# Peptides against a protein of PDB entry 5KEZ: the designs that were tried, part 40

Target 1, 320 residues: chain A of PDB entry 5KEZ
Amino acid sequence: NVAIYNPFRPWWERYQPVSYKLCTRSGNEDEFRNMVTRCNNVGVRIYVDAVINHMCGNAVSAGTSSTCGSYFNPGSRDFPAVPYSGWDFNDGKCKTGSGDIENYNDATQVRDCRLTGLLDLALEKDYVRSKIAEYMNHLIDIGVAGFRLDASKHMWPGDIKAILDKLHNLNSNWFPAGSKPFIYQEVIDLGGEPIKSSDYFGNGRVTEFKYGAKLGTVIRKWNGEKMSYLKNWGEGWGFVPSDRALVFVDNHDNQRGHGAGGASILTFWDARLYKMAVGFMLAHPYGFTRVMSSYRWPRQFQNGNDVNDWVGPPNNNGVI

## One batch from the design tools (peptide; made by RFdiffusion4, then SolubleMPNN)

Design b1_p11_6_s4 (from b1_p11_6, 6 letters changed)
Fold by OpenDDE base, seed 1:
Structure b1_p11_6_s4 (fold): chain B 320 residues (1-320), chain A 11 residues (1-11)
Amino acid sequence: as target 1 above (320 residues)
Amino acid sequence: APSNPTYGLFK
């Protein structure tokens, strides 16, 4: 991915790829292989956060400022480490003046325009699909069990399916022959917008962002909410079917006040309430559960916003 | 609340 130095190596640089090389501040490919093997050998499975909707930001300077030294040029859409060129992006499809998503009530913009300036891949092209599939298949062959598909809301479900149809079976050294990768898709659907979580059910599970938002309100006792109201928690609260839901109390985005959920989201900063919410989630039989493991950072609030919400995880890698 | 993540890019 791109190496961002202002601010200094933020968490979100990891979501700006310039190649599909397994070479980042988290480690190199050999280290990753070692981890996957060691984890699989003790029954711990690995699911990769796969960033396949886009490459890096349009405004990032061209050069070799990346975690594995690969050259890239956002201005000319050149990513030779893949390789991608100008033909592999949706620049010609997006009809907004800025080239970015401007109206989330327009599903075409949401899927064909740039997410906050991130260069949008043309996933309708078989070439692009194949390059992504090759990346994911490499991970499958290493021994991962599945994927979180980042920014799935911004990809056409049919394009995702076309990629998934190219995937190998899981590595038979650790999984039964013929096993398929576990897929869950990040789709923010709180209602009121044209893109729905149900659009993606055919590809795998989806994130249920209503879960953390509503649970936070209840645990905080906002608006007269009571825990007794959780008796029909799940589908009874209008959430997606249990067998399609991946549920969580918080994620890296809304932990920082970004994305879906707002101020209701409970985090480790509110330790007691957070433990209550996580405990409830693990005890209640709805959805596939995900528990957050995060870190503290030096929060500095200005006008209600944490100006240090960019701070990345602890890292002793001063080079990559 | 925004309906999309923000990956450090601003207008």
Scores: peptide ipSAE 0.088, ipTM 0.827, DockQ to the pose 0.175
Fold by OpenDDE base, seed 4:
Structure b1_p11_6_s4 (fold): chain B 320 residues (1-320), chain A 11 residues (1-11)
Amino acid sequence: as target 1 above (320 residues)
Amino acid sequence: APSNPTYGLFK
C-alpha cells in the first residue's frame, strides 16, 4: 500500500493498495507465512482484510512511496506491480462530475464511482477478477481461513461472487479437504439507502452495523431503552439472519466517529459500558462475534471531530 | 446522511 508520511503512517494507508504483495507495515511475506503457520498449529485461524474494491487515492503522488517500494501512478491508473492500467478502472463508467460517489441513494454511483477518491476497480472485467482471485488464492495457499471483504457495499454482489467462484479450497495441511474460505463482507446498512445487506447474502456473511448502534443505545439507556427489550435481540430487532450476521460492538471506523452508528457506538474509551456490551455480545447466540482489540491515541477534538483520528497502532518508526 | 467510512484524501 501507499506509504504516507504526512500525517506519519496513518492507519488508513493500509486501505490504499498499490499492489497485492504481502509486504506491509506488519512485515514481509515470509514473516506472514510464519505467523499463519504458528497460529494454525495451535488452532488460531487467520482472516485477511482484503481490499479489493479499489486501489489508492487518485490524488496520491506517483512514485515508489509504498510499503514494498512498488512503483505506482494514480494519475495514469498505472499499477505495474499487479499489473493494472487505465482499462481496469471505472473512470468511464462513473457518471458523476467529480468521479467520486456524490449520492449514496444512487446504487450505481456507490458501486461504480470512487469511494472518497479511491480509484475504483472495474470488477466487471474478468482480468480484474482474476488478479484479485490470484491474490486471495495466494493467501489461501499460505493457510488463511478466509476473508473480510472491505468496502463490499461498493462492489456489485455478482462481481464479488465471480471472484469467490475462482477461489481454491483451504490448505489441507490445516483444514479438512474441500473446506471453503470463510467470507464476511463489510456492508454498512443502517437502512435508508438502496443497497441492502441482503444483496450480499449469497456471497457469505455480512457485517451487521445495526448491532453495535442499537446495543449502544440500550446500554447507554438512551431513548428510554431497557435491557428487557433485548429479549428478542437479533432477528427480532430487524437484524439480518443470524447465520448471515457478523456482529461487533465497534470497529476501527466507528470507533473514530466514522462510518456508521454515530454517537451510540460504544468503545474502549467508555470502559465500563463497553465491557457490558461486549459481555452481552459474547453471551448471546446471535451472529458470528468479532471482538475489537484497539489502542489509545491522543485524541484532540475540534468541532466534534478528532484531528488525530489518523493515528495508527503502537509502532516502531512506522513498523508494527 | 451516507453511512460510509472515509479514508485520507490528498486533495
Scores: peptide ipSAE 0.097, ipTM 0.832, DockQ to the pose 0.155
Fold by OpenDDE base, seed 5:
Structure b1_p11_6_s4 (fold): chain B 320 residues (1-320), chain A 11 residues (1-11)
Amino acid sequence: as target 1 above (320 residues)
Amino acid sequence: APSNPTYGLFK
């Protein structure tokens, strides 16, 4: 991914890829293989956060300022480490003046335009699908168990399916022969927008962002809500079917006060309430659960927003 | 306001 120095190595640089090389601040490919092997050997499975909707931001300077030193040129859409070129992006499909998503009530913009300037891959192209599948298959062959598909809301479900159809079975050294990768898709659907979580059920599980938002409201006792109202928690609250749901109290985005859920989202900053919410989630059978592991950063609120929401994990002068 | 997060500032 790109290396951002202003602000200094923010967490979100991780979501601006310039190649599919396993070479980041977390380590190199050999180190990754080692980790996957060690984890699999003790029954801990690895699921990769796969950023396949886009490459880096369109305004990032061309060069080799990336975690593995790969050259890239956002201006010309040149990512030779893949390789991608200008033919592999949706610039011509997006009809907005900025090239970015401007209206989330327009599904075509949401999927064909850039997410906050991130160069949007043309996932309709078999070439692009194949390059992504190659990346994911490499990970599968290493021994990962599945994937979180980042920004799935911004990809056409059919394009995702086409990629998934190209995937290998899981590595038989650790998984039963014929096993398929576990897929969960990040889709923010709190209602009120045209793109629905149900659009993606055919590809795998989806993130249920209503879960954390509603649970936060209940635990906080907002609007007179009570714990006893959770008797029909899950589908009874309008959530997706349990077998399609991946549930969580918070994620890295809404933990920072933006994204889905707003102020209702409980985080480790509210320790007591957070423990109650996580405890309830783990005790209740609805959905596939995910527990957040985060870190403390120096929050600085200005006009109600944390100006330090960019701060990444603890590091030593950029080295994790 | 958009429901999706941003992936930040560019150099």
Scores: peptide ipSAE 0.094, ipTM 0.838, DockQ to the pose 0.156
Fold by OpenDDE base, seed 2:
Structure b1_p11_6_s4 (fold): chain B 320 residues (1-320), chain A 11 residues (1-11)
Amino acid sequence: as target 1 above (320 residues)
Amino acid sequence: APSNPTYGLFK
């Protein structure tokens, strides 16, 4: 991914890829392979956060300022380490003046235009699908158990399906022969927009963002909500079917004060209420549960916004 | 109004 130095190595640089090399601030490919092996040998399975909707931001300077030193040029859409070129992006398909998503009520913009300036891959092309599948299959062959598909809301479900159909079975050294990778898709659906979570049920599980939002409201006792109302928690509250849901109290985005769920989202900053919410989630039989492991950072609010929401995990001068 | 995109943090 791109190496950003202003601000200094933010967490979100990881979501701006310039190659599919397993070479980041977390380590190189050999170190990753070693970690996967050690984890699998003690029954801990690895699921990769796969960024396959886009490459880096269109405004990032060209050069070799990346975690593995790979050259890239956003201006010319040149990513030779893949390789991708201008033919592999949706620049000509997006119809907005800016090239960015301007209207989230327009499903075609949401999927064909750039997400906050991130260069949008042409996932309708078999070449692009194959390059992504090669990346994911390399991970499968190393021994990962599955994937979180980042920004799935911004990809056509059929394009995702086409990629998934190219995937190998899991590594038989640790998984039963014929096992398929576990897939869950990040789709933000709180209602009111055209793209729905149900559009993605055919590909795997979907993140249920209503879960953390509604649970936060109940635990905070907002709007007269009571814990006793959680008796029919799950489908009874209008959530997706349990076998399609991946549930969580918070994630890295909404933990930073904005995003899906708003102010209702509970985080470790409110420790007592957060423990109540996480405890309830783990005890109640709805969905596949995900528990957050995070860190403190020096929050600095200006005009209601944390100007330090970019701060990544604890590090020593950029080394994690 | 559309929901706030979480990826706004990338700018």
Scores: peptide ipSAE 0.073, ipTM 0.828, DockQ to the pose 0.140

Design b1_p11_7_s1 (from b1_p11_7, 5 letters changed)
Fold by OpenDDE base, seed 4:
Structure b1_p11_7_s1 (fold): chain B 320 residues (1-320), chain A 11 residues (1-11)
Amino acid sequence: as target 1 above (320 residues)
Amino acid sequence: GSYSNPTYYRK
């Protein structure tokens, strides 16, 4: 991915890929293989956050400022380490003036235009699908158990399906023969927009952002909400079917006040309430649970926004 | 309401 130094190595640089090479701030491919092997050997499975909707920001300077040193040129859509070129992006397909998503009530914009300037891959193309599948298959062959698909809301479900259909079975050294990768898709659906979580059920599980948002209001006792109302928690609250839900109290985005859920989202900053929420989540039989492991950072609020929301996990001069 | 993904790109 792009190496960003202003601010200094933010967490979100990971979501600006320039190649599918497995060399990042966390280590090289050999180290990753070693980690996956060691984890699998003790029954801990690895699920990779796969960034396949886009490449890096359109305004990032061309060069070799990347975690693996690969050259890239956002201006010309040149990513030779893949390789991608201008033919592999949705520049001509997006019809907005800016090239970015401008209206989230327009599903076509949401899928075909750039997410906050991130170069949008043309996932309708078999070439692009195949390059992504190759990346994911490489990880599968290393021994990962599945994937979180980043920014799935911004990809057509059919394009995702086409990629998934190209995936290998899991590595038989650790998984039963014929096992399929576990897929969960990040889709923000709190209602009111045309893109629905149900659009993605055919590909795997979907993040249920209503879960954390609603649980936060209940635990905080907002709007007269009571714990007793949680008796029919899950589908009874209008959430997706349990077997399609990936649930969580918070994620890295809404922990920083971004994404979905607003101020209701509970985080480790409110330790007692957070523990209550996480405890409830783990005890209640709805969805596939995900527990957040985060860190403290020097928050600085300006006009209600943390100007240091970019700060990544504890590191040694950028190396995690 | 309308909910967008957060900004992953800073200029």
Scores: peptide ipSAE 0.121, ipTM 0.852, DockQ to the pose 0.102
Fold by OpenDDE base, seed 1:
Structure b1_p11_7_s1 (fold): chain B 320 residues (1-320), chain A 11 residues (1-11)
Amino acid sequence: as target 1 above (320 residues)
Amino acid sequence: GSYSNPTYYRK
């Protein structure tokens, strides 16, 4: 991915890829392979956060400032390490003046335009689908069990399906023959927008962002909410079907006040309430549960916003 | 709108 130095190596640089090489601040491919093997040997499965909707930001300077040293040029849409060129992006398909998503009530903008300047891949092209599938299949061959698909609401469900149809069965060294990768898709659907979680049910599970948002209000006792109201928690609260839901109290985005949920989201910063929420989630039989493991950073609030929300996980590897 | 990830550019 792109190496960002201002601020110094933020967490979000990881979501600006310039290649599909397994070479980041988290380690190299050999180290990753070693981890996957060790985990699989004790029954712990690995699911990769796959960034396949886009490459890096359009305003990032061209050069070799990347975690694996690969050259890239956002201005010309040149990513030779893949390789991608100008033909592999949706620049001509997006019809907004800025080239960015301007109206989230327009589904075509949400899927064909750039997410906050991130170069949007033309997933309708078989070439692009194949390059992504090759990346994911390489991970499957290493021994991963599945994927979180980042920014899924910004991809057409049919394009996602086309990619998934190219995926191999899981590695038979650890999984039964014919096993398929576990897929869950990040889709922010709190209602009021045209893109719905149900659009993606055919591809796998979907993140249910209403879960953490609503649970937070109840645990915080906001608006007269009571724990007794959780008796019909799940589908009874308007959430997606249990067998399609990936549920969580918080994620890396809304932990920092970003994405969906707002101030209702409980995090480790509110330890007691957070433990209550996580405990309830693990005890209640709804959805596939995900528990967050995060870290502290030096928060500094200015006008209600944390100016240090960019701080990445602890890392002393300044070379990569 | 409901964005997935906030994006920042190198200055």
Scores: peptide ipSAE 0.098, ipTM 0.857, DockQ to the pose 0.118
Fold by OpenDDE base, seed 5:
Structure b1_p11_7_s1 (fold): chain B 320 residues (1-320), chain A 11 residues (1-11)
Amino acid sequence: as target 1 above (320 residues)
Amino acid sequence: GSYSNPTYYRK
């Protein structure tokens, strides 16, 4: 991914890929392979956060300022380490003046335009699908158990399906022969927008962002909500079917007030309420549960916004 | 709207 130095190595630089090489601040491919092996050997499975909707930001300077040193040129859409070129992006499809998503009520913008400037891959192209599949298959062959598909809301479900259809079975050294990768897709659907979680059920599980948002409201006792109302928690609250749901109290985005849930989202900053929410989540049978492991950072609120929401995990002068 | 997607990029 790109190496951003202003601000200094923010967490979100990891979501700006310039290649599919397994070399980042977390380590190189050999180290990753070693980690996956060690984890699998003790029954801990690895699920990769796969960033396949886009490459880096369009305004990032060209060069070799990346975690693996690969050259890239956002301006010309040149990512030779893949390789991708201008033919592999949706610039021509997006009809907005900025090239970015401007209206989330326009499904075509949401899927064909850039997410906050991130160069949007043309996933309709078999070439692009194949490059992504190669990346994911390499991980599968290493021994990962599945994937979180980042920004799935911004990809056409059919394009995702086409990629998934290219995937290998899981590595038989650790998984039963014929096992398929576990797929869960990040789709923010709190209602009111045209893109629905149900559009993605055919590809795997979907993040249910209503879960954390509504649970936060209940635990906080907002709007007169009571714990007793959770009697029919799950489908009874309008959530997706349990067998399609990945549920969580918070994630790295809404922990920072970004994305879905707003102020209702409970985080470790409110320790008591957070523990209540996580405890309830783990005790209740609805959905596939995900527990957040995060870190504290020096929050600095200005006009209601944390100006330090970019701060990444603890590090030693950029080295994790 | 209020349900905007997260920002992974700063200019």
Scores: peptide ipSAE 0.116, ipTM 0.850, DockQ to the pose 0.123
Fold by OpenDDE base, seed 2:
Parts: structure tokens; C-alpha cells; sequence
Structure b1_p11_7_s1 (fold): chain B 320 residues (1-320), chain A 11 residues (1-11)
């Protein structure tokens, strides 16, 4: 991914890829392979956050300022380490003046235009699908158990399916022969927009953002809500079917006031309420549960916004 | 919900 120095190595630089090389601030491919092996050997499975919707921002300076030193040129859409060129992006497909998503009520913009300037890959092309599948299959062959598909809302479900159909079975050194990778897709659907979580059920599980949002209001006792109202928690509250849901109290985005859920989202900053929410989630039989492990950072609010929301995990002068 | 406050790309 791109290496950003202003601000100094923010967490979100990881979501601006310039190659599919397993070479980041966390380590190189050999170190990753070693970690996967050690984890698998004790029954801990690895699920990779796969960024396959886009490459880096269109305004990032060209050069070799990346975690693996690979050259890239956003201006010319040149990513030779893949390789991608101008033919592999949706520049001509997006019809907005800016090239960015401008209206989230227009499903075609949401999927064909750039997410906040991030160069949008042409996932309808078999070449692009194959390059992504090659990346994911490399991870599968290393021994990962599955994937979180980042920004799935911004990809056509059929394009995702086409990629998934190219995936190998899991590594038989640790998984039963014929095992398929576990897939869950990040889709923000709180209602009111054309893209629905149900559009993605055919590909695997989907993040249920209503879960954390609604649970937060209940635990906080907002609007007179009571714990007793959670008796029919799950489908009874309008959530997706349990076998399609991945549930969580918070994630890295809404810890920082971004994404979805608003102020209702509970985080470790409110430790007592957060423990109640996480405890309830783990005890209640709905969905596949995900528990967050995060860190504190020096929050500084200016005009209602944390100017330090970019701060990544604890590090030693940029080295994690 | 949408990405009304972007996090992945800042100028």
C-alpha cells in the first residue's frame, strides 16, 4: 500500500493498495506465512481483510513511496506490480463530474464511481477478476481460512461472485479436503438507500450494522428502551437472517465516528456499557460474532471532529 | 448508511 507521512503512517493507508504483494508495515510474506502456520497449528484461523474494490487515491503522488517499494502512478492509472493500467478502472463508466460518488441514492454511482477518490477497479473485466483471484488464492494456499471483503457495497454482487468462483479450496494441511473459504462482506445497510444487504446473500455473510446501532441505543437506555425489549433480538428486530449475519458492537470506522451507527455505537471508551453489549452479543444466539480488539489514541476534538482519528496501532517510529 | 465522512483517503 501507499506510505503516507502526513499524517504520519495513518491506519487508513492500508486501504490504499498499489500491489497485491504481502509486504506491509506488519511484515513481509515470509513472516506472514510463518504467522499463519503458527496460528493454524494451534487452531486459530486467519481471515484476511481483502481490499479489492479499488487501488490508492487518485491524488497520491506517483513514485515508489509504498510499503514494498513498488512503483505506482495514480494519474496514469499505472500499477505495474499487478499489473493494472487505465483499461482496468471505471473512469469512463462513472458519469459524475468529479469521478467520485456524489449520490448514494444512485446505485450505479455507488458501484462505478470512486469512493472518496480511491481509483475504482473495473471488476466486470475478467482480467481484473483473475488478478484479484490470484491474490486471494495465494493467501488461501498459504493457509488462510477466509476473507472480509472490504467495501462490498461498492462492488456489483455478480462481480464478487465471479471472483469467488475462481477461488481454490482451503489448504488441506489444516482443513478438510474440499473446504471452502469463509466469506463475509462489508455492506452498510441501515435502510433508506438502494443497495441492500440481501443483494449479497449469494456470496456469503454480510455485516449487520443495525446490530451495533440498535444495541447501543438499548444499552444506553435512549428513548426509554429497555433490555427486556431484546427478547426477540435478531430477525425480530428486522435484522438479516442469522445465517447471513456477521455481527459486532463496533469496528474501526465507527470507533472514530465514521461509517454507520452514529453516536449510539458503543466502544471501549465507555468500558462498562461496552462490556455489557459485548457480553450480550456473545450470549445471544444470533449471527456470527466478531469481537473488536483495539487501542487508545490521543483524541483531540475540534468542531466536533477528532483531528487524530487517523492514528494507527501503537508503533515504534512507524514500525509495528 | 453511507461513507459521509471519508476515512480511507485524506488530502
Amino acid sequence: as target 1 above (320 residues)
Amino acid sequence: GSYSNPTYYRK
Scores: peptide ipSAE 0.112, ipTM 0.857, DockQ to the pose 0.119

Design b1_p11_7_s2 (from b1_p11_7, 5 letters changed)
Fold by OpenDDE base, seed 4:
Structure b1_p11_7_s2 (fold): chain B 320 residues (1-320), chain A 11 residues (1-11)
Amino acid sequence: as target 1 above (320 residues)
Amino acid sequence: GSYSNPTLYRK
């Protein structure tokens, strides 16, 4: 991914890929292989956050400022380490004046235009699908158990399916023969927009953002909410079917006041309430649970926004 | 819901 130095190595640089090389702030491919092996050997499975909707931001300077030193040129859509070129992006397909998503009530914009300037890959192309599948298959062959698909809302479900259909079975050294990768898709669906979580059920599980938002309201006792109302928690609250749900109290975005859920989202900053929410989540059978492991950073609020929301995990001069 | 206040930046 791109190496950003202003601000200094923010967490979100991870979501601006310039190649599919396993060479990042966390280590090189050999170190990753070693970690996956050691984890698998003790029954801990690895699920990779796969950024396949886009490459880096269109405004990032061309050059070799990347975690593995690969050259890239956002201006010309040149990512030779893949390789991608201008033919592999949705620049001509997106019809907005800015090239970015401008209206989230327009599903075509949401899927064909750039997410906050991130160069949008043309996932309708078999070439693009194959390059992504190669990346994911490399990880599968290393021994990962599955994937979180980042920004799935911004990809057509059929394009995702086409990629998934190219994937290998899991590594038989640790998984039963014929095992398929575990897939969960990040789709922000709080209602009111045309793209629905149910559009993606055919590909795997979906993040249920209503879960954290509603649970936060209940635990905070906002709007007269009571714990007793959780009697029919899950599908009874209008959430997706349990076998399609990936549930969580918070994620890295809404922990920073962004993404989805608003002020109701509980985080470790509200430790006591957060423990209650996480405890309830783990005790309740609805959905597949995900627990956040985060960190403290020097928050500085200006006009309700943390100007240090970019700060990544504890590191040694950028190396995690 | 929308990705109304994203944390992903161009730079």
Scores: peptide ipSAE 0.082, ipTM 0.847, DockQ to the pose 0.124
Fold by OpenDDE base, seed 3:
Structure b1_p11_7_s2 (fold): chain B 320 residues (1-320), chain A 11 residues (1-11)
Amino acid sequence: as target 1 above (320 residues)
Amino acid sequence: GSYSNPTLYRK
């Protein structure tokens, strides 16, 4: 991914890929392979956060400022380490003046235009699908168990399916023969927009952002909410079917006031309430549970915004 | 509208 130095190595640089090389702040491919092997050998499975909707931001300077030193040129859409070129992006398909998503009530913009300037891959092309599948298959062959698909809301479900149809079975050294990768898709659907979580049920599980938002409200006792109201928690609260839901109290985005959920989201900053929420989630049978492991950072609020929301995990001069 | 990851560009 792109190496950002101002601010100094923010967490979100990881979501601006310039190649599919397994070479990042976390380590190189050999170290990753070693970690996967060691984890699998003790029954701990690895699920990769796969960033496949886009490459890096359109305004990032061209050069070799990347975690693996690969050259890239956002201006010309040149990513030779893949390789991608201008033919592999949706620049011509997006019809907005800016090239960015301008109206989230327009499903075609949401999927064909750039997410906050991130260069949008033409996932309709078999070439692009194949390059992504090759990346994911390499990970599968290493021994990962599945994937979180980042920014799935911004990809056509059919394009995702086409990629998934190219995937190998899981590595038989650790998984039963014929096992398929576990897939869950990040889709932010709090209602009121045309893109629905149900559009993606055919590809795997979907993140249920209503879960953390509503649970936070209840635990905080906002608006007269009571714990007793959780009697029909799950589908009874309008959430997606349990067998399609990936649930969580918070994630890296809404922990920082971004994404979806707002102020109701409980985080480790409110330790007591957070433990209550996480405990409830783990005890309740609805959905597939995900527990957040995060870190403290020096929050500085200016005009209601944390100016240090970019701060990544503890590191040694950028190396985690 | 709801976006995924916040992103900034190198200054």
Scores: peptide ipSAE 0.072, ipTM 0.851, DockQ to the pose 0.106
Fold by OpenDDE base, seed 1:
Structure b1_p11_7_s2 (fold): chain B 320 residues (1-320), chain A 11 residues (1-11)
Amino acid sequence: as target 1 above (320 residues)
Amino acid sequence: GSYSNPTLYRK
């Protein structure tokens, strides 16, 4: 991914890829292979956060300022380490003046325009699909069990399906023959917009962002809500079917006041209430559960916003 | 709700 130095190596640089090389501040490919092997040998499975909707920001300076030293040029859409060129992006499909998503009530704009300036890959092209599939198949070969598909809301479900159809079965050294990768898709659907979680059910599970948002309001006792109202928690609250739901109390985005849920989201900063929420989630039989493991950072609020929400996880690999 | 990823890029 791109190496961002202002601010200094933020967490979100990891979501700006310039290649599909396994070489980041988290480690190199050999270290990753070692971890996956050790985890699989004790029954712990690995699911990769796969960033396949886009490459880096359109305004990032060209050069070799990346975690694996690969050259890239956002201005010319040149990513030779893949390789991608100007033909592999949706610049010509997006009809907004800025080239960015401007209206989330326009589904084509949400999927064909740039997410906050991130260069949007033309996933309709078989070439692009194949390059992504090669990346994911390499991970499958290493021994991962599945994937979180980042920014799935911004990809056409059919394009995702086309990529998934190219995936190999899981590594038979650790998984039964014929096993398929576990897929869950990040889709923010709180209602009121044209893109729905149900659009993606055919590809795998979907993140249910209503879960953390609503649970937070209940545990916080906002608007007179009571724990007793959770008797029909799940589908009874209008959530997606249990067998399609990936549920969580918080994620890295809404933990920082971004994404979906707002101030209702419970985090480790509110330790007691957070433990109650996580405990309830693990006890109640709805959806596939995900527990957050995060870190402290020096929060500084200005006008209600944390100006240090960019701070990444503790890391000693700053030279990479 | 809308996706509001705080991802930034250098200009």
Scores: peptide ipSAE 0.070, ipTM 0.844, DockQ to the pose 0.104
Fold by OpenDDE base, seed 5:
Structure b1_p11_7_s2 (fold): chain B 320 residues (1-320), chain A 11 residues (1-11)
Amino acid sequence: as target 1 above (320 residues)
Amino acid sequence: GSYSNPTLYRK
């Protein structure tokens, strides 16, 4: 991915890829392979956060300022380490003036335009699908168990399916022969917008962002909400079917006040309430559960916003 | 409102 130095190595640089090389601040491919092997050998499975909707931001300077030193040129859409070129992006398909998503009530913009300036891959192209599949298959062959598909809301479900159809069976050294990768898709659907979580059920599980938002309200006792109201928690609250749901109390985005849930989202900053929420989630038989492991950072609120919401995980002068 | 994974980059 790109190396961002202003601010200094923010967490979100991880979501600006310039190649599919397993070469980041977390380590190299050999180290990753070693970790996957060790984890699998003790029954811990690895699921990769796969960023396949886009490459890096359109305004990032061209050069070799990346975690693996690969050259890239956002201006010309040149990513030779893949390789991608200008033919592999949706620039001509997006019809907004800025090239970015401007209206989330327009599903075509949401899927064909750039997410906050991130160069949007033309996932309709078999070439692009194949390059992504090669990346994911390499990970599968290493021994990962599945994937979180980042920004799935911004990809056409059919394009995702086309990629998934190219995937290998899981590595038979650790998984039963013929096993398929576990897929869960990040889709933010709180209602009121055209893109629905149900659009993606055919590809795998989806994130249920209503879960954390509503649970936070209940645990906080907002609006007279009571724990007893959780008797029909799950489908009874209008959530997606349990077998399609991946549930969580918070994630890295809404932990920082970004995205779904707003102030209702419980985080480790409110330790007691957070433990209650996580405990309830783990005890209640709805959805596939995900537990957050995060870190503290020096929050500085200005006008209600944390100006340090970019701060990444603990590091030593950029080295993790 | 409208929600997605926020990202920034150098300009």
Scores: peptide ipSAE 0.078, ipTM 0.848, DockQ to the pose 0.115

